# Peptides against a protein of PDB entry 6D0Y, part 160

Target 1, 225 residues: chain A of PDB entry 6D0Y
Amino acid sequence: ETEDHLESLICKVGEKSACSLESNLEGLAGVLEADLPNYKSKILRLLCTVARLLPEKLTIYTTLVGLLNARNYNFGGEFVEAMIRQLKESLKANNYNEAVYLVRFLSDLVNCHVIAAPSMVAMFENFVSVTQEEDVPQVRRDWYVYAFLSSLPWVGKELYEKKDAEMDRIFANTESYLKRRQKTHVPMLQVWTADKPHPQEEYLDCLWAQIQKLKKDRWQERHIL

## One batch from the design tools (peptide; made by RFdiffusion4, then SolubleMPNN)

Design b2_p24_6_s2 (from b2_p24_6, 14 letters changed)
Fold by OpenDDE base, seed 3:
Structure b2_p24_6_s2 (fold): chain B 225 residues (1-225), chain A 24 residues (1-24)
Amino acid sequence: as target 1 above (225 residues)
Amino acid sequence: SLDTLLPELKELEKQWEKYRAFFA
């Protein structure tokens, strides 16, 4: 019965309420903390599940985990470990959409003080290092670059504030790879948005340009319409 | 909030799926 109640609370957080979202999240974090001694495993599984299956609530659940981590550091660590395991499993299963989302989720956990900035930098270093692997398909190299770049809107500011030198190295390596990668199938991979001022580009080149602009704008979102 | 970036990222994800499918 208590487990069902916890499930309901976790799944419904962020829905319409008379209280502020922040207040609700703090309240829920307190409830979960109190129940950890008896229901830690269940709570862990529930949080991992909603984090994975409800991408529209990314910020809600990263914030919740952040609040809970502040109350119970060990639990926060266990949660991160579980999410990393899930990321590895999604990659093994070739579920690249889930994988990239999980990377974004982990990225935002840095902002919530759940994951240390150096750890995230190390992860991105590992991703970009794939571009240097030999005898692997370009699609593998491209995906890890994509996963890295597409996650930067959520964490780029924090990482550059704390690890600018390391991030610059990663960017340099990324740029180098993008310049030398094959673009034989550009027509199939072109990205274009009618309301954007830039012409149709290859998807990674387009993303790179956007991230470069974001970086130049000090990671502040700008309207380029 | 990144509201203005999310639509573009979604489009990029669609392109990635095409890429993956082509090289699968």
Scores: peptide ipSAE 0.025, ipTM 0.576, DockQ to the pose 0.400; fails the geometry check
Fold by OpenDDE base, seed 5:
Structure b2_p24_6_s2 (fold): chain B 225 residues (1-225), chain A 24 residues (1-24)
Amino acid sequence: as target 1 above (225 residues)
Amino acid sequence: SLDTLLPELKELEKQWEKYRAFFA
């Protein structure tokens, strides 16, 4: 395969085909595996790029990485390292929208057996530990809590199945922080939900309530997405 | 699917877009 051809294959996976998505992903994983000896660096870069720039295909690319990781564990590790590096770079550059998405992407990689549940728990522990930092703006603390909570729809089920005690501790710490943080009185930071006890809630409080409900429902979504 | 949030969470994320504008 050529580099240009690989780019085309990776970018177009999941598009209309006579074959199933699953078969296409398996096929592509096989092609990529076979080309790793010659194009590892390029393939790694391409996968990182599409993972970052094509959020609409999140589950497609996490699945692809999962399949590739099963074929080549070392490459999977290199991919995760690259993604974590990118996350750090995004944070340093104050690209917080990208950073949040990267956390969600990494979260879904747990479901694809690319990242171990304990590792993701450790990451979330680190995020929530920011709430204990002194002499930092609350918005920093809030962002890491948001990054944690907003990623749980993708990985909460898996983490509670494997690390329930640790997750409970993280939740307790999160709840404690949310109780002691300064309430935002800016209307734009509030969410309106007519069907909730508090139709106008502070953003993080509302998110917390939604996640608590999701947890109560055993992480089962009530709506077909 | 796991690639999107529930509608309620999507709405929350929209609100966060405003919040993120204040992050420095």
Scores: peptide ipSAE 0.020, ipTM 0.552, DockQ to the pose 0.414; fails the geometry check
Fold by OpenDDE base, seed 1:
Structure b2_p24_6_s2 (fold): chain B 225 residues (1-225), chain A 24 residues (1-24)
Amino acid sequence: as target 1 above (225 residues)
Amino acid sequence: SLDTLLPELKELEKQWEKYRAFFA
């Protein structure tokens, strides 16, 4: 395959086809694997790009990476490292929303067996540990909690199935922090309903409630967070 | 947006390096 053709194939995967999506992904993974000797760098860049810029296709590309990782474990590792580098770049550019999305993407890679569950748990442990830091802005603490909680819809089930005790500890620490944090420091993170007489709710508290319900529902997602 | 709310979090980029080992 030529480089241009590879770009087309990767960008268009998931479009309507006579074949199943799963079949198409397997086929594409095979094509990409075959072309790695000649176009590894290009393929890596392309996958990172679509992973970053096409959030609507998150599960498609995580699945693709998972399939490719199964065929070429070394490439899978390189991809993850590239994603981490991109995460660093997004933070440097003050693109915190992109950063959170990248964490979600990495989270879903756990389901695709690209990232081990214990590794993701360790990451989240580190995230929540920031809440215990002293002499730091609350927005820092809040951001890490947000990054953690907002990623759980993609990985909470898997992590609780494999690391329930560790996850319970993380949840306990999160709950503790949410109870003691000041809600007035970041008013822009409050949820306002102008059209309904609902009480104003802080966004993290709202998210926490949603995640708790998700957990109660055995991580069967009933709405898009 | 979070981008406007969290300018002080730019320094967080330096912390992500510690996570590479978890995914390598």
Scores: peptide ipSAE 0.021, ipTM 0.510, DockQ to the pose 0.037; fails the geometry check
Fold by OpenDDE base, seed 2:
Structure b2_p24_6_s2 (fold): chain B 225 residues (1-225), chain A 24 residues (1-24)
Amino acid sequence: as target 1 above (225 residues)
Amino acid sequence: SLDTLLPELKELEKQWEKYRAFFA
């Protein structure tokens, strides 16, 4: 395989095929595994790129990474590290939407057995702990809460099944913060639906309500977030 | 590695807040 061919394969996965998506992903995972010795860096970069640029295919690529991780455990770790590095770069560049997508991607990797549930809980604990920081702009606090809440549609069920007590604590802390925060317009944060982003005056409160409803429905999606 | 990288992320993000568009 060539680098260009790998790019094509990765970018086009999920398109119409005579085979099932699962079969195609297994096949692609096999191809990528075989090419890791020669193209690991390229593959890592490509997967990170599609993760951040193609949020509509999030579950496809998390599944792919899951399959690769099952074949090569070390690659899974390297990929997560690469994603964290990309998350840092996104935040440095003020690419907050990209950063949120990366958090969502990492969240769904829990479902794909790439990231352990306790690790994701710890990540969210660290996010929500930002609400307790002093001498920082509220927008910083708000963003981490947003990143947490907006990722729960992908991983909330799994985390509550395995770490319900810890999740309840995080929720309590989140609720407490939302009650005491100043309600202001924050243009850099928006609620994203399946179709398009929507600016809202009370974006976090709205998201919180949506997540509460989702939780009440036992994480079965009955509404569009 | 995830647990070790996350604190670094938070610190880096905090350091760069002064350069964010809405606070510059």
Scores: peptide ipSAE 0.020, ipTM 0.557, DockQ to the pose 0.048; fails the geometry check

Design b2_p24_6_s3 (from b2_p24_6, 10 letters changed)
Fold by OpenDDE base, seed 2:
Structure b2_p24_6_s3 (fold): chain B 225 residues (1-225), chain A 24 residues (1-24)
Amino acid sequence: as target 1 above (225 residues)
Amino acid sequence: SLNTLLPELKELEEQWKKYREFFS
C-alpha cells in the first residue's frame, strides 16, 4: 500500500460496505500491520490524527487500534504514547475540547485492551488531584473533573470491575470538591431541558448527577423515549 | 450504545465551551 492509499483506508473505515464493520476493521488491521515496516511513522500519525479529529468515529478507531495492538504490541504502546503526548499538547494549548475527546479515546482503549485499567485509574487520580491544587483558577479544577466524569460512560464499568476501591476514592474526592466549589449561577452554565428529570442546575452538578445515576444503574444506559 | 447520554454530554460540552469563553 502507498502512503496515500493508507490515508484513504484509515479515513474511510466505517463507511458503507458490503462487508461488516468488524470484517473491514480486521482487514484494515492486517493491511496496516503488513505496512508497519515501511510506514510505521505515517500510520502512527494518521491514527493519531483521526483519533483527534473524528470523535464521531471514536469506537471505530479504538477498535482498530485494539486489533492492531493485538498484532503488534509495540506499535500499540507507541500509539498510546503519542496520544498522551497529544493530550499534553492540547492542554498546553488550551484546546480543552480536543483534550477531553482524547481522554475519552484513551478511556475506550481500556475496553479494547490497549490500556490497562490501573493506568487509566492513575490518570483519573491525577486529574482529580488537581482539585486540591492551591493558587489555581477554579476553571482548571473544573475541567479536570469534567474530563474525568465525561469519560466514565466509556470506561466506568471496566474500572469499577477492576479497581472499585480506587474509583470510590476518586468519586469521594470529586464529590467533596463539587460541594465546596463556587457556583457560577450563570444561565449558560446551567443545564435545563423540559425532558430531563432534574431541575435546572450547574453543568458540573448536572453531569455529576447523571454519572451517579449511571453508576447506580451499573453503568447500563437506559433508553429515554 | 450511549445514545441517550451522548446528546446530553454534547450539550454539556457546549456549555463548557461557553464557560471557557467567559471565565478564562
Scores: peptide ipSAE 0.028, ipTM 0.508, DockQ to the pose 0.410; fails the geometry check
Fold by OpenDDE base, seed 4:
Formats: C-alpha cells, structure tokens, sequence
Structure b2_p24_6_s3 (fold): chain B 225 residues (1-225), chain A 24 residues (1-24)
C-alpha cells in the first residue's frame, strides 16, 4: 500500500459498495494492520484527521479504530492519546464545538472497546468537577456539563452497566449544579419523539431531562436527533 | 492511556482557572 492509497481507503470507508459496511471495515482494519510496520505514523495521522474532520462518519471511524485496536492494542492506545491531545488543544484554543465532538468520539470508543469504561467515567468525573471551581465563568461550568450530558447517548448504557455507583455520583453532582446555576433560555436542538416532543426549555435543563428519560428507558434511544 | 492523560487535563483546568483569576 502507498500512503496515497491508504488515505483514499480511510477517507472513502463507509461509502456505497458491493460489500457490507462491516465487511469493508474489517477488510480495511486488516489492511491498516498490515501496513502499520511501515506506515504507522501516517495511518495514525490519517485516522486522527478523519475522526476530527468527518463528524458524519463518527460511528464508522470509531468502529474502525475498535477493529484496529483489537488487532493492535498498542496502536489503539496511541490513537487515543493523540485524540486526547487534540481535545486538549481544542480546549486551549476555545474550540468548543470540536472539543465536544471529540468527547463524543471518545465516548463511542468505549463501545468499541478502545477506551475502558472506568477511564471514561474518570474523564466525566473530571468534567463535572469543573462545576465546583470557583472564580470561573458559568459558561465554563455549563460547557463541561454539556459535554458530559451530550455524550451520554453514546456511552451511558455501557458506563451504567459497569460503573453505576460512580455514574450515580456524577449524576447527583450534575443535578446539584443544575439546580443552583443561573438559568438563561438558550435555543438548542432537542431530541424529538413523535409521541412526546420536548417543550422549549433552558438548554441544560432540557438536556438533563432528556438524559434522565434516556436513563429511564435503559439508554435505548427512541428519539430522532 | 486515558487515565495517564487525565492528570494533564486537570493541570490544564488549573492553569485555566489561574488565568481567569488573574484577570478577575
């Protein structure tokens, strides 16, 4: 494989083909694994790039990374580290849209067995702990809560199955913060169900309600995002 | 691992906090 070919393969995965997506991903994972000895750095960069720049293919690339991680655990770790570095950079640059997406991406990597549930719980604990910071703007606290809550549709089930007590603590802390924070109405996209659309509400309160419902429904999404 | 990097994130948080405190 050439570098250009690898780029093409990685960028085009998930596009229409005669084979199933699962088959294509398995095949690509095999190709990438075989090429790691020669092109590890390139493959790592490519995967990080597409993971960051192609949000529409989030589940495709998390699955791909999961498959690759199963084949090469060390590479999976390096990828996660690279993504964490990118998250840090996004936060430093105040690129909150990219940052929240990266958190969601990392969250879905738990489902793909790339990130351990306890590690993700620890990250969310760290996020929610920001609500306890003093002398910081509320928008900072709100963002980390948002990042946490908005990622739960991807990983909440797994985390509660494995770390229910810790998650309950995080939820309690989140609820406590939401009760005491200053509330302002901010329009936001809401999870919609045909039977029970959510009313317009303060965005974090609304998100909280949606997540509570999702939790009640055992993390089975019955919503159209 | 992610666990190893979490302290770095916490450090970033502390740095950011200090930054805000400086300008407050």
Amino acid sequence: as target 1 above (225 residues)
Amino acid sequence: SLNTLLPELKELEEQWKKYREFFS
Scores: peptide ipSAE 0.026, ipTM 0.557, DockQ to the pose 0.036; fails the geometry check
Fold by OpenDDE base, seed 3:
Structure b2_p24_6_s3 (fold): chain B 225 residues (1-225), chain A 24 residues (1-24)
Amino acid sequence: as target 1 above (225 residues)
Amino acid sequence: SLNTLLPELKELEEQWKKYREFFS
């Protein structure tokens, strides 16, 4: 495979074909694995780029990375490091929308066995711990709670199956913060759509209620993501 | 700013290396 062909394959994965998506992803993972000796850096950059720029194809690319990680464990590690670095850069640049997408991407990598559940729990513990920071604007506290809650549709089930006690602690801290925070509407932040939206509700309270229901429903999604 | 999370993300990266699950 040539570099140009690899770019085309990666960018177009998930498009309609005669084969199943799963079969196409397995095939692509095999092609990418075979070309890692010659095009590792290019493949890494391409995967990071599409992961960042195509949030609508999140589950496609997390699955692809999971398959590739199973074939080449070291490459999977390098990819995660690159994504974490990108998250840091997004936060430094105050690109909070991109940062949320990256957190969701990392969250779904847990389902693909690229990131361990304890590592993701640690990240969310760090996020929710921001609510306890002093002398910071509430918007900072709210954003990290939003980033945590809005990522749970992608990873909540897996985390509660493996780290239920730790997740309960995070939820308790989140609930405590939501009860004591000043109610504020932030129009720039968006949650996933539902069949019966409640635009009159405060955005974090609404999101919290949705996540509580999702948890009660054993993380079986009934929402339109 | 929100970039103060950088040290915590480094810790996450280190924990990931220790507890990483292999997809097989």
Scores: peptide ipSAE 0.021, ipTM 0.576, DockQ to the pose 0.023
Fold by OpenDDE base, seed 5:
Structure b2_p24_6_s3 (fold): chain B 225 residues (1-225), chain A 24 residues (1-24)
Amino acid sequence: as target 1 above (225 residues)
Amino acid sequence: SLNTLLPELKELEEQWKKYREFFS
């Protein structure tokens, strides 16, 4: 394999094929594993890049990483470390859109058995702990709550199955913060959906309500109220 | 696969973009 060929394979996975997606992913995982001795750094960079730049293929690449991790645990660890580093860099650069996508990607890696549930819980505990910081802009606190809540559709089920008590604590802390945060600056930023029977709500309150509904529905996908 | 939920979440994300701009 060549570096250019690897790039092509990684970027094009999930496109129209005569074979199933699963078959293609297994095949690609095998190719990548075999090439790790020669192209480890390149493969790592490519996977990090597509994870960051192709959010529409999130589940494809998390699955691929999961398959690779099953074949090479050390590489999986290095990938996660690289992604965490990228998340930190995105936050430092104030690229919050990229950051939230990275959090979601990491969240889905729990489902792919790349990241342990306790580790993800710890990350979310750290996020929600930001709400307790003093002398910081509320937008900072709000973003970490958003990052946490908006990632739960991908990982909430798994985390509650493994760490329900810890998750309940995080939820309680989140609820407490949402009750006491200021809302005076966002009266015009209420969520409204004409085709849904829900009142106009402040954005984070709306998200909170949606997540609570999802939780109540046992994390089963359905139309958000 | 979250196909049904994702469109609604995207709308929320758009609202969040406006939210961030407002608090910046």
Scores: peptide ipSAE 0.021, ipTM 0.490, DockQ to the pose 0.373; fails the geometry check

Design b2_p24_6_s4 (from b2_p24_6, 11 letters changed)
Fold by OpenDDE base, seed 4:
Structure b2_p24_6_s4 (fold): chain B 225 residues (1-225), chain A 24 residues (1-24)
Amino acid sequence: as target 1 above (225 residues)
Amino acid sequence: SLNTLLPELIELDKQWQKYREFFA
């Protein structure tokens, strides 16, 4: 395969085809695996790029990475490392939307068997531990809690199935923080859903409530968060 | 790998925030 052809294949995966998406992904994973000896760096860069720039294809690319990881475990590791590096860069650039998306992407990689559940739990433990930091802006604490909570729709079920005790601890710490944090009651920071009437709440409190409901529903998502 | 990188990430981010606050 040529470099340009690889780019085309990666970018166009998931588009309408005569074959199933699953078949196409499996096929592409095979092609990429075969080309890793010659184009590993390029493939890595391409996958990182599309992972960041095409959020609408999140599950497609996490699945692809999962399939590729199954074929080449080392590549999967390198990909994760690259994504973590990108997360760091995103945070440095104050691109918090990209950062949280990357956390969600990483979260879904757990479902694709690229990241082990304990590792993701450790990640979230680290995030929630930020709430215990002293002399930092609350926005920092809030963001990491947000990053954690907003990622749970993608990975909460898996994590609770495998690490329920640890997750409960994280939840307890999160709840404790949410109770003691300063709350801003500005309309722009409040959430209202028409489909499920509830009082207007501060965004993190609202998200917390949604996640609690999701947890109660055994992580069967009924609503788009 | 993930477990190693994430603590570093958190610390780096913390330092970065402090740096920015210093010049604010």
Scores: peptide ipSAE 0.028, ipTM 0.631, DockQ to the pose 0.042
Fold by OpenDDE base, seed 2:
Structure b2_p24_6_s4 (fold): chain B 225 residues (1-225), chain A 24 residues (1-24)
Amino acid sequence: as target 1 above (225 residues)
Amino acid sequence: SLNTLLPELIELDKQWQKYREFFA
């Protein structure tokens, strides 16, 4: 297939079809796998692009990557590496909204068996450990807590199933931090409901409350946070 | 502002290298 055709296929996946989404994704994964020898770089770039720019299709593309990873482990690894690089670049560019989304994307890759649960736990441990850093702005601490909490709707269930003790520790540390932090407002870290911003006096406290409820509901999500 | 966090954030980003071996 031509590069242009690949772009079309990747960008349009998930659109209305006579076939199931699962079937379409499996088919696309096969097509992409077959074209990797000739178009690996292009395919990788395309997938990274749509992953970043089409948040509404997050689960579609994580699933696709999962299927590809099952077919070609090396490609899956390269994709993850590319996404991590992009995350770093987003942080360097102060694009923290994109950064948070990328963390969510990576989180969902755990569900797709692309990233191991322990690896994600380690990442979150690292994030929450920032709360213990001294001589850093609180906004730094807050952001990493936000990145952690805001990703849990996508991966909390899986992580608690496999790493409950570690997750409980992270939660405890998070709660402890939230209790001792100064109440501040960071506009870009507002919490959203399905239709409108969640009414909040303090964004992290509100998010924490939502996550606690989600956890209480056994991670049965009713709306995206 | 968040711009003042850049050096600190970058430092954390460097630490992610340790996770690569655990990713696909």
Scores: peptide ipSAE 0.022, ipTM 0.558, DockQ to the pose 0.029
Fold by OpenDDE base, seed 3:
Structure b2_p24_6_s4 (fold): chain B 225 residues (1-225), chain A 24 residues (1-24)
Amino acid sequence: as target 1 above (225 residues)
Amino acid sequence: SLNTLLPELIELDKQWQKYREFFA
């Protein structure tokens, strides 16, 4: 495979084909594994790029990484480390939309057996611990709670199956924070709509209600969050 | 690797310059 060909294969995976998506992903994983000795750095960069820039293909690329991780565990680890570094860079650049998406991507990697459930729980514990920081703007505390809650549709079921007690503690801490936070001076996290049933509601409260309902429904999603 | 990098991540983003300017 040439460098340009690898880029094409990675970018076009999931498009209409005569074969099943699963078959195409397995085939691509095999091709990429075979090319790692010659193109490891390029493949790593390409996967990080598409994982970051193509949110519509989130589950496709998490599955691909899962398949690659099963073939080459070391490469899977290097990919996760690269994604964590990218998350740090996104935060440094104040690119918080990208940062939230990266947290969601990492969350779905738990389902693909790339990241262990305890590691993701530890990440969310650290996120929610920001709510206890002093001398920081509330928007910082709110963002980490948002990053946590908005990622649960992708990983909440798995984490509660594996670490229910720890997750309950995180939820309790989150609820406690949401009850005591100020709501009037956070315009970037406010939704103003006339649509029922949640007109003119603070976004974190709305998201919390949706996640509580999702949890109650055993993480079976019935509407788009 | 996740547990080693995450504490550093939280520390590095404390500047939050964009939001500080927004609420100034």
Scores: peptide ipSAE 0.026, ipTM 0.604, DockQ to the pose 0.049
Fold by OpenDDE base, seed 1:
Structure b2_p24_6_s4 (fold): chain B 225 residues (1-225), chain A 24 residues (1-24)
Amino acid sequence: as target 1 above (225 residues)
Amino acid sequence: SLNTLLPELIELDKQWQKYREFFA
């Protein structure tokens, strides 16, 4: 395949086809694997780009990477490393919207067997540990809690199935922090949902409540966070 | 959206930029 053709294939995956999505993804993974000797760097860059820029296709690309990782473990590792580098760059650039999405993407890669559950648990442990930092802005602590909580819809079930004790500790630490943190009381940072009557809550408290409900519902998502 | 609320909170905290190098 030519480089331009590869770009087209990767960008258009998931579009209407005579074959199933699963079949197309498997086929594409095979094509990409075959072309790695000649176009590894290009393929890597393309996958990172679409992963970052097409959030509506998150599950498509995580699945694709999962399939490719199963075929070529080394490439899968390189992809994860590239995504981690991108996450770090996003954080350094204060691009927190991209950063949180990348965490979600990485979270879903656990479901696709690209990232091990213990590794993701460790990442979340690191995130929540920021709440224990002293002499830092609360917004920093809040962001990492947000990044953790907002990613759980994509990986909470898997992590609790495999690392329930560790996750419980993370939850306990999170709850403790949320109880002791200062609430902003800024109207723009309060969440209200029209579908369910409830008082307006500070955004992290609201998210926490939603995640606890999700956990209670065995991680079956009922609404988009 | 919760995704839009957090960036606004970040912007409101003037101390955020002081520590940005330690976030990554």
Scores: peptide ipSAE 0.022, ipTM 0.572, DockQ to the pose 0.070

